Peptides against a protein of PDB entry 4CIC. Designs and how they scored, part 131

Target 1, 148 residues: chain A of PDB entry 4CIC
Amino acid sequence: KVSTKGHYGVQAMFDLAQHFGEGPVSLKSIAERQGLSEPYLEQLIAVLRKAGLVKSVRGAQGGYILAREPRDIKVGDIIRVLEGPIAPVESVSQDDPEHSLKFDFSVTKSVWEKVKKSIEEVLDSITLADMLKDAEEAQMAQGYMYYI
Target 2, 147 residues: chain B of PDB entry 4CIC
Amino acid sequence: KVSTKGHYGVQAMFDLAQHFGEGPVSLKSIAERQGLSEPYLEQLIAVLRKAGLVKSVRGAQGGYILAREPRDIKVGDIIRVLEGPIAPVESVSQDDPEHSLKFDFSVTKSVWEKVKKSIEEVLDSITLADMLKDAEEAQMAQGYMYY

## One batch from the design tools (peptide; made by RFdiffusion4, then SolubleMPNN)

Design b2_p22_2_s3 (from b2_p22_2, 9 letters changed)
Fold by OpenDDE base, seed 3:
Structure b2_p22_2_s3 (fold): chain B 148 residues (1-148), chain C 147 residues (1-147), chain A 22 residues (1-22)
Amino acid sequence: as target 1 above (148 residues)
Amino acid sequence: as target 2 above (147 residues)
Amino acid sequence: MEDLDLGLDMIEISLTLEFEKE
């Protein structure tokens, strides 16, 4: 289960990538396009800005821009900023908070470490530029389906 | 974040794998070895039994056994049983239940699908037999450090 | 190398791996 924060964060960053080079985009416009509440987006953008992934532009046509080119921002970078370091699987059992996973059985831990590594590799293999390309390809495929 | 249920489920199944061929193991003994509450373990075992991964043996020396050989049980099988199908990212925003991720932006969804696929591939690549082997190798490595 | 602590903690990857029952 991807956190809502991670999901919406990637979505907001992707919106900024789609408008990269067009100048600053207002939070309101991003919120409207992405179906996000503006207050929630403000919180996400604040974190992303602090991490140096987004820049605020002041003025009458102010708003936000990507701080780096889409090719220089990995999905993994966004997730790390929003979700913090993948804390070691502190399995906070919601149901039994008192039973901290005391027994870090080394073997079971290794399974989850492999999963973690795999996730990181995937997220670090995808840039915002890759996402833009995928979107363009999807649009072209849809367009061809209308002409055939 | 691996669910506590998934984590403990794999741990319990691994305990049963370590005792595979030795006969039935009591829930109490598993709970003690793995640091689990017995009531919680009962719930996990009930699900695993229903899914056919564990068998109950009745009698004075009754308990539970793996229903299949450790090599025939993937970690992925255990997780699927305990956690159900990896629900599509129903981002239940705890904070804003009304804002269902309505906008399944196809591109962002594809990112999470790739992540899901990668997780499944990893979990399906690891059997309980692989875990047993890793445990043995780790024990041997520790034993050599003492000599 | 700073272990990208992917806040997978926040990803409650409820690995509710809805493993799609094939």
Scores: peptide ipSAE 0.115, ipTM 0.786, DockQ to the pose 0.228; fails the geometry check
Fold by OpenDDE base, seed 5:
Structure b2_p22_2_s3 (fold): chain B 148 residues (1-148), chain C 147 residues (1-147), chain A 22 residues (1-22)
Amino acid sequence: as target 1 above (148 residues)
Amino acid sequence: as target 2 above (147 residues)
Amino acid sequence: MEDLDLGLDMIEISLTLEFEKE
C-alpha cells in the first residue's frame, strides 16, 4: 500500500507538472488521465497539499497546481511526504499469526538501511522537471519512429 | 508481502551462514532464533532449496545447510529467488476497487527502474560473508564497551 | 511489470523499516 501511494502520488504530481503554468487542474481530470479513483486521488492530494507540494485554487475554474516549480520538487520529496502519514501497515501477514519476534538483528537491519539510503539517493536525484524532459524526449523519439 | 519474504529470507539465510560448517540446522532451530513460524520458514526454505541456495540433509541429525559458501551467496541472489515465484499479489488495494487504468507512463516506470537498478546494485554488493563479518565486528564493539 | 513490482516491494520494505525507528 505504501508503494502504491508512492507510485500514484508521483503520477499525480507528474500530471500536475505537465500542466504547470496552464492554471488549476481539476481532480477529476487528473484522476481520469492517471487512471485513479477520484476519492483516492483526493486523499493523496490532501497529504501533498498539507506538505506544501500542491496548492488548491478556489473558484469556477478551481483545482490544483504545483506549489513549486517542477525543478524544485524531487521525487524523493513526494515519496517522503506520502510515506510519513502512512501508518505502518502492521504487516500482520495474515499468513503468520504468531508474533514474529522481530529479532532486530543489527546486521540484517544494516542491509536494509543501505538499500534505503540508495533508494533515497536515486529519488532525490530526480526532479519533476527531469521527468518532464524525459517525457518530451520519449515523445520525440516516438514521433521519429512514425516518420521513418 | 514480497518485502516480508525478502526480509525473513535474508534472516533465515544469515542464520544458516552463522552455522555454516557446523552441520545441518533444523527448521525449528532457525524458526526459534529468527522469530519465524515454522510453516512460514518451511515455505521459504523450499523456495531457496529449489533455487540451489540451500540443501537439505537427511538423517537423525538432518536439517538444512547453505548449498554454497557464504561468500558465494549475495543478498541479491536471495531476494531474486524469493521474489520470482511471488505472483504479483494483485494489490487490489481494497480501497480503490475501480480498475486503475495503469497508464504505464513510460516516464514513471523509468523512475522505478532506476530505483530497482540501484537496489540490485546494493544487494549484489553484499554477501552473506560480509554480513557475518559485520556481525562479528558489532559483537566485538559491544564487548569493548563493557570493558 | 514484474520488475516494477519488485522495485515497489523493496521500497515498501525500506519505508516500513523507517517507521519502526520513529
Scores: peptide ipSAE 0.123, ipTM 0.785, DockQ to the pose 0.073; fails the geometry check
Fold by OpenDDE base, seed 2:
Structure b2_p22_2_s3 (fold): chain B 148 residues (1-148), chain C 147 residues (1-147), chain A 22 residues (1-22)
Amino acid sequence: as target 1 above (148 residues)
Amino acid sequence: as target 2 above (147 residues)
Amino acid sequence: MEDLDLGLDMIEISLTLEFEKE
């Protein structure tokens, strides 16, 4: 699964992108807007910060900002950062732990590698700036639907 | 994660493809070759059978066969069949079950929809016949390296 | 190994998102 971490990580980064240039955003405000628990968001932000995607600002108006412009952050960058420390949930299929003979059948592996490559290409094609643009367009479209 | 079900389902289907035209294959033999537990494979095969991708043959030489030619079975077809009954493991992230406020933020959803579409396109572009061909090519390449 | 796990995780998400629409 794009772990709950990946999904929420992208949401959190998108929230920061929406506020880019407006100054630091509190974790509490992000959590509230994105429907995330603050403790969970803290964990995500810690990882994103360590990876240099997010920066903490200290002081009375402290919080978090994107470390780079939205155009310079790909969704793929966010996912790679979050999936690295996220221990692959060893889907220990509880049922038969012994027969996890990872027969790395080269052919099946190649299928998944192709899938992975495709996913990476898509995620690397989308920046936070692209997401901002899409959000603006969606908001405009909704606004037009209410005026008709 | 492409569930262990999807991965092993594709492996099982590929094993059946390798034996396509040779008659029914026992679940035991598939399980042994693919490194799967037989009970787990039984569950996978049951789903695949219900979806019409696999057929059971009864009798002394009974077992399972592909219900269609390998060229007529996409990897995407296998995955779709297996993911349907696989209850989304609600990754109940144990930590804060209450805040699963699925804020369906439309924009983030669109990202994942694009990813999904791309995955589907890839999986629909690969048949079991393509996998068989790749296996043959790989085996030939290995054979050439040892000579 | 790590790379394959990422791909699988992403597929699971994509599939989970499809089922939530039904």
Scores: peptide ipSAE 0.120, ipTM 0.789, DockQ to the pose 0.256; fails the geometry check
Fold by OpenDDE base, seed 1:
Structure b2_p22_2_s3 (fold): chain B 148 residues (1-148), chain C 147 residues (1-147), chain A 22 residues (1-22)
Amino acid sequence: as target 1 above (148 residues)
Amino acid sequence: as target 2 above (147 residues)
Amino acid sequence: MEDLDLGLDMIEISLTLEFEKE
């Protein structure tokens, strides 16, 4: 699974992208808009901050901002940062705890490597700026449907 | 994760592909070669059989065979069959069990749909025959390194 | 190994999403 971390991380980063240039956004406000628990979001933001994708702003109007422009942050960058520290979950299939996926079969490994490469290419092709554009287009399309 | 089911299912199907045309292969022999538990393999094979990817042969030399030629079975076909009945594992992140992934955000959903499409395209581009060819090429390459 | 796990996890999500639409 794109871990819940990856998914929510992209959502949180997208929220920050929507507010880019407007100043710091509080974790509370992000959590409310994205339907995330604030403690969970704190963990995500901590990782993203450490990776240099997010900056913390201190003060009464403190919060978080993107560390880079939305066009300079790929979805792939976000996913790599969030999933990198994911301890190799020994894919202990809950159904067969004794069988570690011995990926010893070179040919089957190559299939999954091809899949991985394809995923990476897709995720690296999408920036937060692209997502912002898609959101704007979707909003315009919805607005037109109400006027027809 | 491609569930352990998907991974092992592809391995089991590949084993059957390697023996295609040689007659039925016992589950025991597949399990031994692929490092799988026989009970787990039985579950996988049952699903694959029901989907028409594998056939059971009865008798003293009974076992399983591919129901189609290796060229007519895509990796994508195997994965769809095995993951279809996988109850949507509510991606309860172990870390936040209360937050079901509400994919309510249309834009983020579109990202994952693009990823999905890409995965499907890759998996549908690979047949068991392609995997057999890759295995043969790898074996030849290893043979040349010893000379 | 870590990178492969990522790819596999994404596949599971993508497939899960497909089943929720059916």
Scores: peptide ipSAE 0.113, ipTM 0.785, DockQ to the pose 0.237; fails the geometry check

Design b2_p22_2_s4 (from b2_p22_2, 8 letters changed)
Fold by OpenDDE base, seed 5:
Structure b2_p22_2_s4 (fold): chain B 148 residues (1-148), chain C 147 residues (1-147), chain A 22 residues (1-22)
Amino acid sequence: as target 1 above (148 residues)
Amino acid sequence: as target 2 above (147 residues)
Amino acid sequence: MEDLDLGLDMIEISLTLEFEEE
């Protein structure tokens, strides 16, 4: 569920980035384009708004915009914001009711800490602007394939 | 769930590494030390055995051993073995019944591919022997704090 | 698809570990 929130959060933020400077985008439009339910998207947007990554615009043409330029929003920023309020899903693995004595073996923990650090470094190296550029390059490449 | 399997799989393999050369270890002993249920551990060990990372030894002192030396088993090898048979649990998020049109936006996918590659590189850089060494160093450091 | 799911699962592990430290 955490991974899903992160995934769809990045998609929603990327949709807003694609429309940055065009004015407010409705939640409905984002939901339709990204294949998200409106209620789910509303929850994501609420978190992102509270964190200052998204702004709501009121009025007849109301909706949401990025609160910062795409270059000033890292993927890592989005993930960190969405992960914070995610209550640790007590992965009560229904399948193992016995109290997993979390033998917090320091060594196993250190492996996962290294993985975490690596993930953070990657996600902090990618901005929404980088994603926009990659999308443009991909579209150009597809356009060239149709002309050959 | 995949994450839990990976985590506990690494713990179980590390337990076997700590006992490498001492003979077969019972599933019960591993389960007790690692805080795992025996049935859950049995499933993990079955997968690891099929992949050739673990061997079963039959007899009165039967149990499991690493199939290779700890230096020849990467954490990445363990994770790849355990994740392969895990059918993508259709995370039918009960909360979003509507067909999420997986707009497989190539760009979003590329972000996760970069993350995956980075994870694989880290996990492939760590062997069970490295973990054993780290454990020994940590124990020595704790011993020095008490003197 | 399988590769993406793997990456997401590993991220989930990393995230759950962070919450246990707070």
Scores: peptide ipSAE 0.114, ipTM 0.784, DockQ to the pose 0.073; fails the geometry check
Fold by OpenDDE base, seed 1:
Structure b2_p22_2_s4 (fold): chain B 148 residues (1-148), chain C 147 residues (1-147), chain A 22 residues (1-22)
Amino acid sequence: as target 1 above (148 residues)
Amino acid sequence: as target 2 above (147 residues)
Amino acid sequence: MEDLDLGLDMIEISLTLEFEEE
């Protein structure tokens, strides 16, 4: 699974992108808008901050901002940062705990490597700026449907 | 994760592909070669058989065969069959069991849909025959390194 | 190995999403 971390991380980063240039956004406000628990979001933001994708702003109007412009942050960058520290979950299939996926079969490994490469290419082709544009287009399309 | 089911299912199907035309292969022999438990393999094969990807042959030399030629079975077909009945594992992040992925955000959903489409395209581009060819090429390459 | 796990996890999500739309 794109771990719940990857999904929510992209949501949180997208929320920050929507507010880019407007100043710092509180974790509370992000959590409320994205339907995330604040403690969970704190963990995500900590990782993203350490990776240099997010900056913390201190003060009464403190919070978080994107460390880079939305066009300079790929979805792939976000996913790599969040999933990199994911300890190789020994894919202990809950159903067969004794069978570690011995990926010893070179040919089957190559299939999954091809899949991985394709995923990376897709995720690296999408920036937060692209997502912002898609959101704007979707909002315009909804607005037109109400006027017809 | 491509569930352990998807991965092992592809391995089992590939083993059957390697023996295609040689007659039925016992589950025991597949399990031994692929490092799978026989009970787990029985479950996988049952699903694959029901989907018409594998046939059971009865008798003293009974076992399983591919129901189609290796060229007519895509990796995507195998994965769809095995993962279809996988109850949407509520991606309860072990770290936050209370947060079901509410994919309510249309834009983020579109990202994952693009990823999904890409995965499907890749898996549908690879047949068991392609995997057999890759295995043969790898074996030849290893043989040349020893000379 | 870590990178492969990422790819596999994404496949599981993508497939799960397909079943929620049916």
Scores: peptide ipSAE 0.104, ipTM 0.783, DockQ to the pose 0.244; fails the geometry check
Fold by OpenDDE base, seed 2:
Structure b2_p22_2_s4 (fold): chain B 148 residues (1-148), chain C 147 residues (1-147), chain A 22 residues (1-22)
Amino acid sequence: as target 1 above (148 residues)
Amino acid sequence: as target 2 above (147 residues)
Amino acid sequence: MEDLDLGLDMIEISLTLEFEEE
């Protein structure tokens, strides 16, 4: 699964992108808008900050901002950052732990490598700026549907 | 994660593809070759059989065979069959179960839909026959390195 | 090893999203 972390991480980064140039956004406000728990968001933001995708701003109008322009942040960048520290949930299939003979069958591995490459290419093709544009277009389309 | 089910399902199907035309293969033999537990493999094979990707052969030389030629089975077909009954492991992130407010933010959903489409396209582009060919090529390459 | 786990995680997500639309 794009871990709940990846999904929510992209949502949080997108929220920050929507407010890019407006100043720092509080974690509370992001959590409320994105339907995330604030503690969970804090963990995500900590990782994203450490990776240099997010910057904390201190002060009365403190909060978080994107560390780079939305066009300079790929979805792939966000996912790579979040998946690194996310311990691969060893799907310890509870049932037979002993027979996890990882027969790294080279051929099956190659299938998954092809899938991975394709995913990476897609995620690297999408920036937060692209997402902003898509959101604007969707909002315009919804607006047009209500006026007809 | 491509569920352990998807991964092992593809391995099991590939094992059956390697023996395609040689007759039925026992679950035990597949399990041994692929490093799978036999009970786990039984569950996978049951699903694959129900979906018509695998056929059981009864008798003294009984076992399982591919229901179709390797060229007619896409990796995508295997994955679709196995993921259907695999209850989405609700990754109940233990931490805050209540805030699973699926804010279906349409834009983020579209990103994942694009990813999904790309995955499907890749998996649908690979057949068990392609995997067999890749295995043969890899074996030949290894053979040439040892000589 | 780490790279394969990422690919698998992403596939699980993509598949989970398909079932939520039914």
Scores: peptide ipSAE 0.113, ipTM 0.790, DockQ to the pose 0.262; fails the geometry check
Fold by OpenDDE base, seed 3:
Structure b2_p22_2_s4 (fold): chain B 148 residues (1-148), chain C 147 residues (1-147), chain A 22 residues (1-22)
Amino acid sequence: as target 1 above (148 residues)
Amino acid sequence: as target 2 above (147 residues)
Amino acid sequence: MEDLDLGLDMIEISLTLEFEEE
């Protein structure tokens, strides 16, 4: 289960990538396009800005832009900023908070470390530029389906 | 974040794998070795039993055994049983239940699908037998460090 | 190399691995 924060963060960053080079985009416009509440988006953007992934532009046509080119921002970079470090499997059992996973059985820990590594590799293999390309390809495929 | 349920489920199944061929193991003994509450373990075992991963043995020396050999049980099998299907990113925003991720932007969804696929591949690549082997190798490595 | 602590902690990856029953 991807956190809502991570999901919406990637979505907001992707919106900024789609408008990269067109100048600053208002939070309102991003919120409207992505189906996000503006207050929630403000919180996400604040974190992303602090991390140097987004820049604020002041003025009458002010708003936000990507701080780097889409090719220089990995999905992994966005997730790390929003969700923090993939903490070791601190299984906070919601149901039994008192039973801290005391027995870090080294072998079971290694399973989750492998999973973590795999997730990181995937997220670090995808840039915002890759996402833009995938979107373009999907649009072309849909366009061709209308002409066949 | 692996669910506590998934984590403890794998741990309990691994305990049963370590005792595979030795006969039934009591829930109490598993709970003690793995640092789990017995009531919580009972719930996990009930689900695992219903899914056919664990068998109950009745009698004075009753308890639980793996229903299959450790090599025939993937970590992925355990997780699927305990956590259900990796639900699509139903981001239940705890904070804003009304904002269902309405906009399944196809591109962002594809990112999470790739992550899901990668997780499944990893979990399906690891059996309880692999975990047993890793444990043995780790014990041997520790034993050599003492000589 | 700073272990990119991917905040997967917040990803309650409820690995509700919906294993699609094939």
Scores: peptide ipSAE 0.106, ipTM 0.786, DockQ to the pose 0.224; fails the geometry check

